# Designs tried in a protein design run: peptides against a protein of PDB entry 3B8E. Part 35

Target 1, 230 residues: chain A of PDB entry 3B8E
Amino acid sequence: PFLIFIIANIPLPLGTVTILCIDLGTDMVPAISLAYEQAESDIMKRQPRNPKTDKLVNEQLISMAYGQIGMIQALGGFFTYFVILAENGFLPIHLLGLRVNWDDRWINDVEDSYGQQWTYEQRKIVEFTCHTPFFVTIVVVQWADLVICKTRRNSVFQQGMKNKILIFGLFEETALAAFLSYCPGMGVALRMYPLKPTWWFCAFPYSLLIFVYDEVRKLIIRRRPGGWVE

## One batch from the design tools (peptide; made by RFdiffusion4, then SolubleMPNN)

Design b1_p11_3_s4 (from b1_p11_3, 9 letters changed)
Fold by OpenDDE base, seed 2:
Structure b1_p11_3_s4 (fold): chain B 230 residues (1-230), chain A 11 residues (1-11)
Amino acid sequence: as target 1 above (230 residues)
Amino acid sequence: DELARALELLA
């Protein structure tokens, strides 16, 4: 999100405080829960990793985490961001290069896509209105991300949802997201304005996409061991 | 609020 903010010079889609709430708040328990996941059924049929040649984090893992899943997550967040701004008169194409004027407190006549002028205060309200739904979108897509991270090869349906700590993590991150979104004072403390419940559903297609994508990937790996997808 | 402001300056 921040890279696109810089490159495209758009209004800030996700605040730094909100990012910290993701990394340190919602992701902590889910990430730890993966340490308690059961081994895949075929683990004893695999050769042990050679610590001299085989990296724990390899190019395939980086490609999956950042290049594929991370991009789908970012797309989900940006979809929510662009929808909110469009509903407020700022179409996506109009946002390109707008950051400089958007962030200037002395410019109180920034025009939207329909010629309406926006004061600095009004613009910042709209900007901060995007942060919470973007955050919630990330949490919702992280449900799928966490579930797909349970295994490398086996389907989630083969592995099952037996990890009680992971299930707890899913509830915890959701409860925390709701708390941060709706607790009084969060708008002042974290610049997280409350969102309409309907915004939670904006992420569901992307969460489903992540899940389906990974299940298809795993299916390919099972059918063609040693392929480039592994 | 202060933390939020500080982080904004670093962004």
Scores: peptide ipSAE 0.009, ipTM 0.415, DockQ to the pose 0.026; fails the geometry check
Fold by OpenDDE base, seed 4:
Structure b1_p11_3_s4 (fold): chain B 230 residues (1-230), chain A 11 residues (1-11)
Amino acid sequence: as target 1 above (230 residues)
Amino acid sequence: DELARALELLA
């Protein structure tokens, strides 16, 4: 998100506070919960990793995490961002290069895509109105991300949802997201303005996409062991 | 700048 903010010079999609809330809030318990996941049924049939030759974090894992899943997550967030801004009169094409004027407090006549002028304060309200739904979108896609991370090869349907700590993590991150989104004073304290409940559903297609994508990937791995998809 | 503002709000 921040890279696109810089490269495209768009209004800030996700605030630093919200990023910290993700990294230190909603992601911690879910990530820790994966340590308690049951071993896959075929674990004893796999060769042990050679610590001298096999990196724990390899290029394939980085590619999957950042290049595939992370990109889908980012797309989900940006989709929500663009929809909100479009609903407020700023079409995606109009946002390109707008950052400089958007962030200038002395410019109070920034025009939207329809010629309406926006004061600095109004623009910041809209910006902060985007941050919370973007954050919530990330949480929703993280549900799928967490679930797919339960296994390397087995389907989630084969593995099941037996990890109670993971289930707790899903509820915890959701509850925390709801708290941060709707608790009175969060708009002032964290610049996280309340969102309409409908915005929670904006991420669902992307969450589903992540889930389906990974299940298909795992299916391919199971059917074609040793393929490039592994 | 955003980080600075965020830190100010969190302090």
Scores: peptide ipSAE 0.008, ipTM 0.491, DockQ to the pose 0.028
Fold by OpenDDE base, seed 1:
Structure b1_p11_3_s4 (fold): chain B 230 residues (1-230), chain A 11 residues (1-11)
Amino acid sequence: as target 1 above (230 residues)
Amino acid sequence: DELARALELLA
């Protein structure tokens, strides 16, 4: 999000505080829960990793985590961001290069796509209104991400949902996201303005896409071991 | 107000 903010010079899609809430709040317990996941049924049939040739973090893992799943997550967040700004009169094309004027507190006549002028305060309210839904979008897609991380090769349906700590993590991150989104004073304290409950559903297609994509990937790996998808 | 200021310093 921050890279696109700089490169495209758009208004900040996700605030630093919201990023910290993701990394330290909603992602920590779910990530820890994976340590308690049951071993895959085939784990003892796999040869031990060669520590000299096989990296723990290989190009395939980076490609999967950042290049595929991470990109789908980012697309979900940006989709929510662009929809909110469009609903407030700022079409995506108009946002390109707008950051400089958007962040200037002395410019109180920034025009939207329809010629309406926006004060600095009004613009910041809209910006902060985007942060919370973007954050929630990330949490919702992280549900799928966490579930797919239960296994490397087996389907989630084969592994099952027996990890109670992981289930707790899903509830915890959701409850925390709801707390941060709706608790009075969070708009002032964290610049996280409350969102309409309907915004939670904007991420669901992307969450489903992540889940289906990974299950298909795993299916291909199981049917064609040693393929380019592994 | 202090939390808002602390967050402004972090941002």
Scores: peptide ipSAE 0.009, ipTM 0.408, DockQ to the pose 0.029
Fold by OpenDDE base, seed 5:
Structure b1_p11_3_s4 (fold): chain B 230 residues (1-230), chain A 11 residues (1-11)
Amino acid sequence: as target 1 above (230 residues)
Amino acid sequence: DELARALELLA
């Protein structure tokens, strides 16, 4: 999100506070929960890792985490961001390069895609209105991300949802997201304005996409061991 | 409150 903010010079899609809420709030318990996941049924059929040659963090893991799943997550967040701004008169093409004027307190006549002028205060309200839905979108796609991380090769349907700590983590992150989104005073304290409940559903297609994508990937790995998909 | 103030100072 921050890279696109810089490169495209668009209004800030996700605030630093909201990023901290993701990294330190919603993601910690889910991440810890993976330590309690049961071993896959085929684990003893795999060759042991050579600690000298086989890195824990390899190119495949980076590709999966950042190049595939992370990109789908980012697309989900940006989709929500662009929809909100478009509903407020700012089409995606108009946002390119707009940041400089958007963030200038002395410019109170920034035009939207329809010629409506926006004051600095109005623009900042719209910007901060995007932050909470973006945050919630990330939480919703993290549900799928967490679930797919339960296994490397087996389907989640084969593994099952027996990890009670992981289930607790899913509820915890959701409850925290709801708390941060709807608790009175969060708009002032964290610049997290309340969102319409309908915005929670905007991320669901992306969450489903992540899940389906990973299940297909795992299916390919099971059918063609030693392929580039591993 | 401190976070809010810190954010106001950054703004």
Scores: peptide ipSAE 0.010, ipTM 0.400, DockQ to the pose 0.026; fails the geometry check

Design b1_p11_4_s1 (from b1_p11_4, 10 letters changed)
Fold by OpenDDE base, seed 4:
Structure b1_p11_4_s1 (fold): chain B 230 residues (1-230), chain A 11 residues (1-11)
Amino acid sequence: as target 1 above (230 residues)
Amino acid sequence: SLLLLARLLGL
């Protein structure tokens, strides 16, 4: 999000506070829950990793996590962001380069894509109105991410949802996201304005895409062990 | 830590 904010000079898609709420709030319990995941049924058939040669975090894992899943997550967040801004009169093309004028408190006549002028305060309301749905979008795509992280090779359907701590994590992150989104005063305290319940569904296609993508990947790995997809 | 840092940096 922040890279695109800088490179494209768009209004801030996700605030620092919302990022902290993701990293320290919604992601922490889910991430810990993975430590309690049951071993895959074939783990005892795999050779132990050589601690001298086999990095725990390898290029393949980085490519998968950041290059594939992370990109889909980012696309989901940005989709939500662009939809909200478009609903408020700012089409995606008009957002390019707008950051400088958007963040200038002395400019009170920033035009939207329809020629409507927006005061600094109105623009910040719209910006903060984007932060919460972007945050919720990340939580919704994290459901899929957490679920796919349960296994390296087995389908989630083969592994099942037996990890009670992971299930708890999914409820916790969702409850926390709902709390942060709807608790009175969060707009002042965290600059997280309440979102329409419909915005929760905006991420669902991306969450499904992540899930399907990983299940297909795992299916390919199962069918072609030692392939480039592994 | 790096993931947290990357996310804190809004990457």
Scores: peptide ipSAE 0.018, ipTM 0.630, DockQ to the pose 0.031; fails the geometry check
Fold by OpenDDE base, seed 2:
Structure b1_p11_4_s1 (fold): chain B 230 residues (1-230), chain A 11 residues (1-11)
Amino acid sequence: as target 1 above (230 residues)
Amino acid sequence: SLLLLARLLGL
């Protein structure tokens, strides 16, 4: 999000405080819950990791986590961001380079894609209106991310949802996301304005895409052990 | 730290 904010000079898609709420709030309990996941059924058939040659975090893990899943998550967030701005008169093409004028408090005549002029205060309301739906979009795609992280090779349907701490984590992150989105005063404290309940559904296609993508990946690994996908 | 920084930097 912040790289695109700098490179494209667009209005801030996700606030620093909302990023901290993801990294320290919604992700902590889910991440810890993975330590309590049951071993995959084939783990004892795998050779022990060689600590001298085999990195715990390898290029494949980085490519999967950041290059594939992280990109789908970012696309989900940006989709929600662009939809909200378009509904408020700012088409995606018009946002390119707009940041400088958008963030200037002395410019009160910034035009949207339809020639409507926006004051600094009105623009900041729209910007902060994007932060909460972007945050919620990330939480919804994280449901899929957490579930796919249960296993490296086995399908989630083979592993099952037996980890009660992981199930608790999914409820906790969702409840926290709802609290941060709808609790009175969050607009002042965190610049998180309340969102319409319909915005929760904007992330569902991306959550499903993450899940299907990983299940297909795992299916390929099971059919072709030692392939380039593993 | 780098992951947090990457997320904070919106990588």
Scores: peptide ipSAE 0.019, ipTM 0.614, DockQ to the pose 0.029; fails the geometry check
Fold by OpenDDE base, seed 5:
Structure b1_p11_4_s1 (fold): chain B 230 residues (1-230), chain A 11 residues (1-11)
Amino acid sequence: as target 1 above (230 residues)
Amino acid sequence: SLLLLARLLGL
């Protein structure tokens, strides 16, 4: 989010506080829950890792986590952001380069894509209105990310959902996201304005895409062991 | 950590 904010000079899509709420709030319990996942049924058929040659974090893991899944997550968040801004009169093309004028408190006549003028206060309300749905979008795509991380090669349907701590993590992150989104005073305390319940569904296609993509990937790995997809 | 850093960097 912040790289695109800098490169495209768009209004801030995700606030620093919301980022901290993801990283320290919603992601912690889910991440810990993976330590309690059951071993895959084929683990004893795999060669032991060579500690000298085989890195725990390899280029393939980075490519999957950041280059594939992370990009789908980011696309989900940005989709929500662009839809909200478009509903408020700011089309995606008009956002390019707008940051400088958007963040200037002395400019009270920033025009939208339809020629409507926006005060600094109105613009900041719209910006902060984007932060909470973006945050919730990340939580919704994290459901899929957490579930796909249960296994390396087996389908989630083969592994099952037996990890109670992971299930608890999914509920915890969702409950925390709801709390941060709807608790009175969060707009003042965290600049997280309440979102319409409909915005929770905006991320569902992306969450499904992550899940389907990884299941297809795992299916290819199972059918073609030693392929470039492993 | 790297996901955290990527998110902190707003990647």
Scores: peptide ipSAE 0.026, ipTM 0.648, DockQ to the pose 0.032; fails the geometry check
Fold by OpenDDE base, seed 3:
Structure b1_p11_4_s1 (fold): chain B 230 residues (1-230), chain A 11 residues (1-11)
Amino acid sequence: as target 1 above (230 residues)
Amino acid sequence: SLLLLARLLGL
């Protein structure tokens, strides 16, 4: 989010406080829950990792986490952001380069895509209105990310959902996201304005895409062991 | 830590 904010000079899509709520709030319990996952059925067919040569964080993990899944998550967040701004009169093409004028307190006549003028205060309300749905979008795509992280090669359907701590983590992150989104005073404290319940569904296609993509990847790995997809 | 760092960097 912040990189695109700088590079494209768009209004801030996700606040710093909302990022902290993801990193320190919604992600911690889910991440810890993975330590309680059952070993894959093929684990005894794999050689032990050599601690001297085999990195825990390898290029494959970086490519998967940041290059593939992380990009789909970012696309989901930005999709929600662009839809909200478009509903408020700002089409995606008009957001490019708008940040400078958007953040200027002295400019009170910033035009939207329809020629409507927006005051600084009105623009900041719209900006902060984007933060909560973007945050919720990240939580929804993280459901899929957490589920796919259960296994390296086995399908989730083969592994099953037996990890009760992971199920608790999914509930906890969702409950925390709902609390942060709807609790009175969060708009002042965290700049998280309440979102319409319909915004929770904006991420569902991307969550499904992450899940399907990883299941297909795992299917390819199972059918072609030692392939470039592994 | 790296995921935290990437998110702190707004990736």
Scores: peptide ipSAE 0.018, ipTM 0.615, DockQ to the pose 0.032; fails the geometry check

Design b1_p11_4_s2 (from b1_p11_4, 10 letters changed)
Fold by OpenDDE base, seed 1:
Structure b1_p11_4_s2 (fold): chain B 230 residues (1-230), chain A 11 residues (1-11)
Amino acid sequence: as target 1 above (230 residues)
Amino acid sequence: DLLELARKLGL
């Protein structure tokens, strides 16, 4: 999102505070929970990696995590961002190059796509209204990301959801997201304004997409070992 | 951090 913010010069889709809440708040417990995941049933049938030549984090894993899953997460976040701004009169095409004027406190007549003028304060309210659902979108997408990380090769349906710590992590990150979204004063403290409960569902297609994508990937790996998708 | 998050988010 920050790259698109710079390249397209759009209003800031995700604030620094929300990013910190993701990194330190919502992601930490779920990530730790993976240490308690049960080994895959066939793990003992696999040859050990060579610790001298084989990287623990290889290019394929980086491509999967950052290049594929990360892009789907970004798309989910930007989808919610564009929908909210469009509902407030700012169509996606109108946002291109708008950042400079958007962030200028002395410009109080920024026009939306329908010719309505927006004061600096009104624009910032809309911007901060985007930050919360973007954040929530990331959390909802992270549900799928965490679940797919349970296994490297086996289907989640084969592995099951036996890790109680992971389930707790999913609950914790969701509860934290709800707290940050709806607790009074979060708009002032964190620039996170409350969102309509319906916005939680905007991320569900992307979570499903991640889940299906990874299950298909794992299926391909099981059927065609040594493929580029491994 | 912000950069790592940006990468993870594909942003």
Scores: peptide ipSAE 0.009, ipTM 0.507, DockQ to the pose 0.033; fails the geometry check
Fold by OpenDDE base, seed 5:
Structure b1_p11_4_s2 (fold): chain B 230 residues (1-230), chain A 11 residues (1-11)
Amino acid sequence: as target 1 above (230 residues)
Amino acid sequence: DLLELARKLGL
């Protein structure tokens, strides 16, 4: 989010406080829950890792986590951001380079894509209205990310949803996201304004995409062992 | 003004 914010000079799509709520709030219990996941049924059919040559964190893992899944996650958040701003008169092309004027409190006549003028206060309300849906989009996409992390090779349907701590984590992160989004005073305390319930569904296509993508990847690995996708 | 804006935004 911050890289695009700096490069494109767009209004801030996700606040620092909101990022902290993800990293310290919604992600912690789900991440810990993976330690309690059962071993895959085929684990004993795999060759042991060579501790001298095989890194725990390899280029393939980094590529999957940050280069593929992380990018789809970010795209989901930005999609929600652009939709909200477009509904308020700011088309994506108009947002490019707008940050400087957007963040200037002395400019009260910033025009949208339709020639409507926006005060600083109005612009900040719209900006902070984007932060919460972006955050919620990340949480919804994290459902799929957490579920796909249950296995490396086997399908989630083969592994099943037996990890009760992981299931608890999914409910916990969702409940926390709802609390942060709708609790009175969060707009003042965290700049997290309440969102329409419909915004929770904006991330569902991306969550489904992640899930399908990973299941297809795992299917390819099972059919063609030793491939580059492993 | 903020309440009216919130209504317009559907918050």
Scores: peptide ipSAE 0.007, ipTM 0.484, DockQ to the pose 0.022
Fold by OpenDDE base, seed 4:
Structure b1_p11_4_s2 (fold): chain B 230 residues (1-230), chain A 11 residues (1-11)
Amino acid sequence: as target 1 above (230 residues)
Amino acid sequence: DLLELARKLGL
């Protein structure tokens, strides 16, 4: 998200405070919960990892986590961002290169895609209005990400939702997201303005996409062991 | 500052 902010010079999609809330707030308990996940039913049928040759974190895992799943997460967040800005008069094409003027407090006549002029204060309200839904979008997508991370090979339907700590993590991150989004004063304290409840659903297609993508991947791995998808 | 913060935040 931040790279696109720099490269495309768009208004800031996700605030630094919001990112901190993701990394230290909503992601921490879910990530810890994975340490308590039950072993896959076939783990004892697999050859043990060779500690000398097989890295715990390999290029394939990095490629999947950051290159595939992380990209889908980012796309989900940016989709929400672009929809909100479009609803406020800023079409995606108009956002390209707008950052410089957007962040300039002395420019109070930045035009939207329809010729409406926006003051600095109005622009910042819209920006901060984007941060909360982007954050919530990430949380909703993280539900799918957490669930798919339960297993390497088995379907989630085969593994089941038996990890109580993981279930707690899902509720915790959701409750925290709701708290940060709707608690009075969060707009001032964290620059997270409250969002309409409908924005929670904006991420659902992406969450579903991640889930389906990973389940299909796992299905392919199960059917074709040793394939390039593994 | 934002780039450093992004780096520190693991973005």
Scores: peptide ipSAE 0.007, ipTM 0.516, DockQ to the pose 0.027
Fold by OpenDDE base, seed 2:
Parts: structure tokens; sequence; C-alpha cells
Structure b1_p11_4_s2 (fold): chain B 230 residues (1-230), chain A 11 residues (1-11)
């Protein structure tokens, strides 16, 4: 998100404080919960890794986590961001290069895609209105991300949801997301304005996409062991 | 830099 903010010079899609709330708040308990996941049923049929040659984090894992899943997460967040700004008169193409004027407090006549002029205060309200639903979008997408991380090869349906700590983590991150989104004072403290409950559903297609994508990937691995998808 | 970014973000 921040890279696109810099490269495209768009209004800030997600605040740094909100990013910290994701990394340190919502993701911490879920991430720890993976340490308590049961081994896959076929783990004892696999050869032990060579500690000298086989890294715990390999290029395939990095590609999956950052290159594929991370991109889908970012797309989900940006989709929400662009929808909100478009509903307020700022079409995606108009946002390119707009940051300089957007962030200038002395410019009170920034035009939207329809020629309406926006004051600095009005622009910042819209910007901060994007932060909360972007954050919530990430949390909803992380539900799927956490669930797919339970296994490398087996389907989640084969593995099951037996990890009670993981289930607790899903509820905890959701409760925390709701707290940060709706608690009075969060607009001042975190620049997260309250969102309509309907915005929670905006992320669901992306969450489903991640889940389906990974299940298909795992299915391919099971059918073709030793393939490039592993 | 990070400080300028923080200022721009109003942090």
Amino acid sequence: as target 1 above (230 residues)
Amino acid sequence: DLLELARKLGL
C-alpha cells in the first residue's frame, strides 16, 4: 500500500498507525496460533529437510506469502479504497499525482472528477474514512490467509479446524478490528473513522479468492508431487 | 524521510 502511495502519488490509502495495528494487534495472536497447529497427516512420509541446504523459508514460500497472497490482500484493500473515493467523486485515474495538492493545507479548491472543489478538511475526512474499511478489509482477508497457512499440502477440509487457539485468534482479531473501528475516540487516536457495517462485506470476495486459490494450489501439489507449485 | 512522512501523516 505504501509503495503505491509513493509511486502513484495518490492520497494515503492506509495510515501508518493502522498498519501497526495490523502487524502488532490483529496479526499477533493468529500468527502465534500456527505454532499449535497439528502436523499434516503425511508429514512422517516426507524426508527430513537438510538443515544445511533446505531453508525454513524458501523462495516458494516467499513467493506465495509476499508475491501472491500479499498481492491479493493489497488488491482487496485498494479496491475498497478506490470504491470509497469514487463514491465521493474521485475516480481512480484522477487520484494519480493528486497527493501533492491533496496534502497541501493551503489548497482548498482541489477538484474532483466532476469539478467539485474540496477543502483540505473535507479531503482529510474522506482520506481517513478510507483507512478504517481498508484495515477491516485486510482483517477479513487475513481470515483466509491464516486458515490456508494451516497446511502446506493437505486441504483445510482434510486437516480440519481442530486448533482451538487458531479459532480463538480469528475471533480475537475480529473483535479487535471491531473495537478499533467503532470505539469512540478512534478517529482522533488512530485517524480511523467509523465505517458502515456493509463495508465488512467488501472484502469477502477476496477472502474467498485466497481460500479457493490456495485449495486449488494444494490440490495440484497432491496430484503432482515435486512440481514447481510446491 | 520517516520524520517528514510522519509529519505529513500528522503523526
Scores: peptide ipSAE 0.006, ipTM 0.397, DockQ to the pose 0.019; fails the geometry check

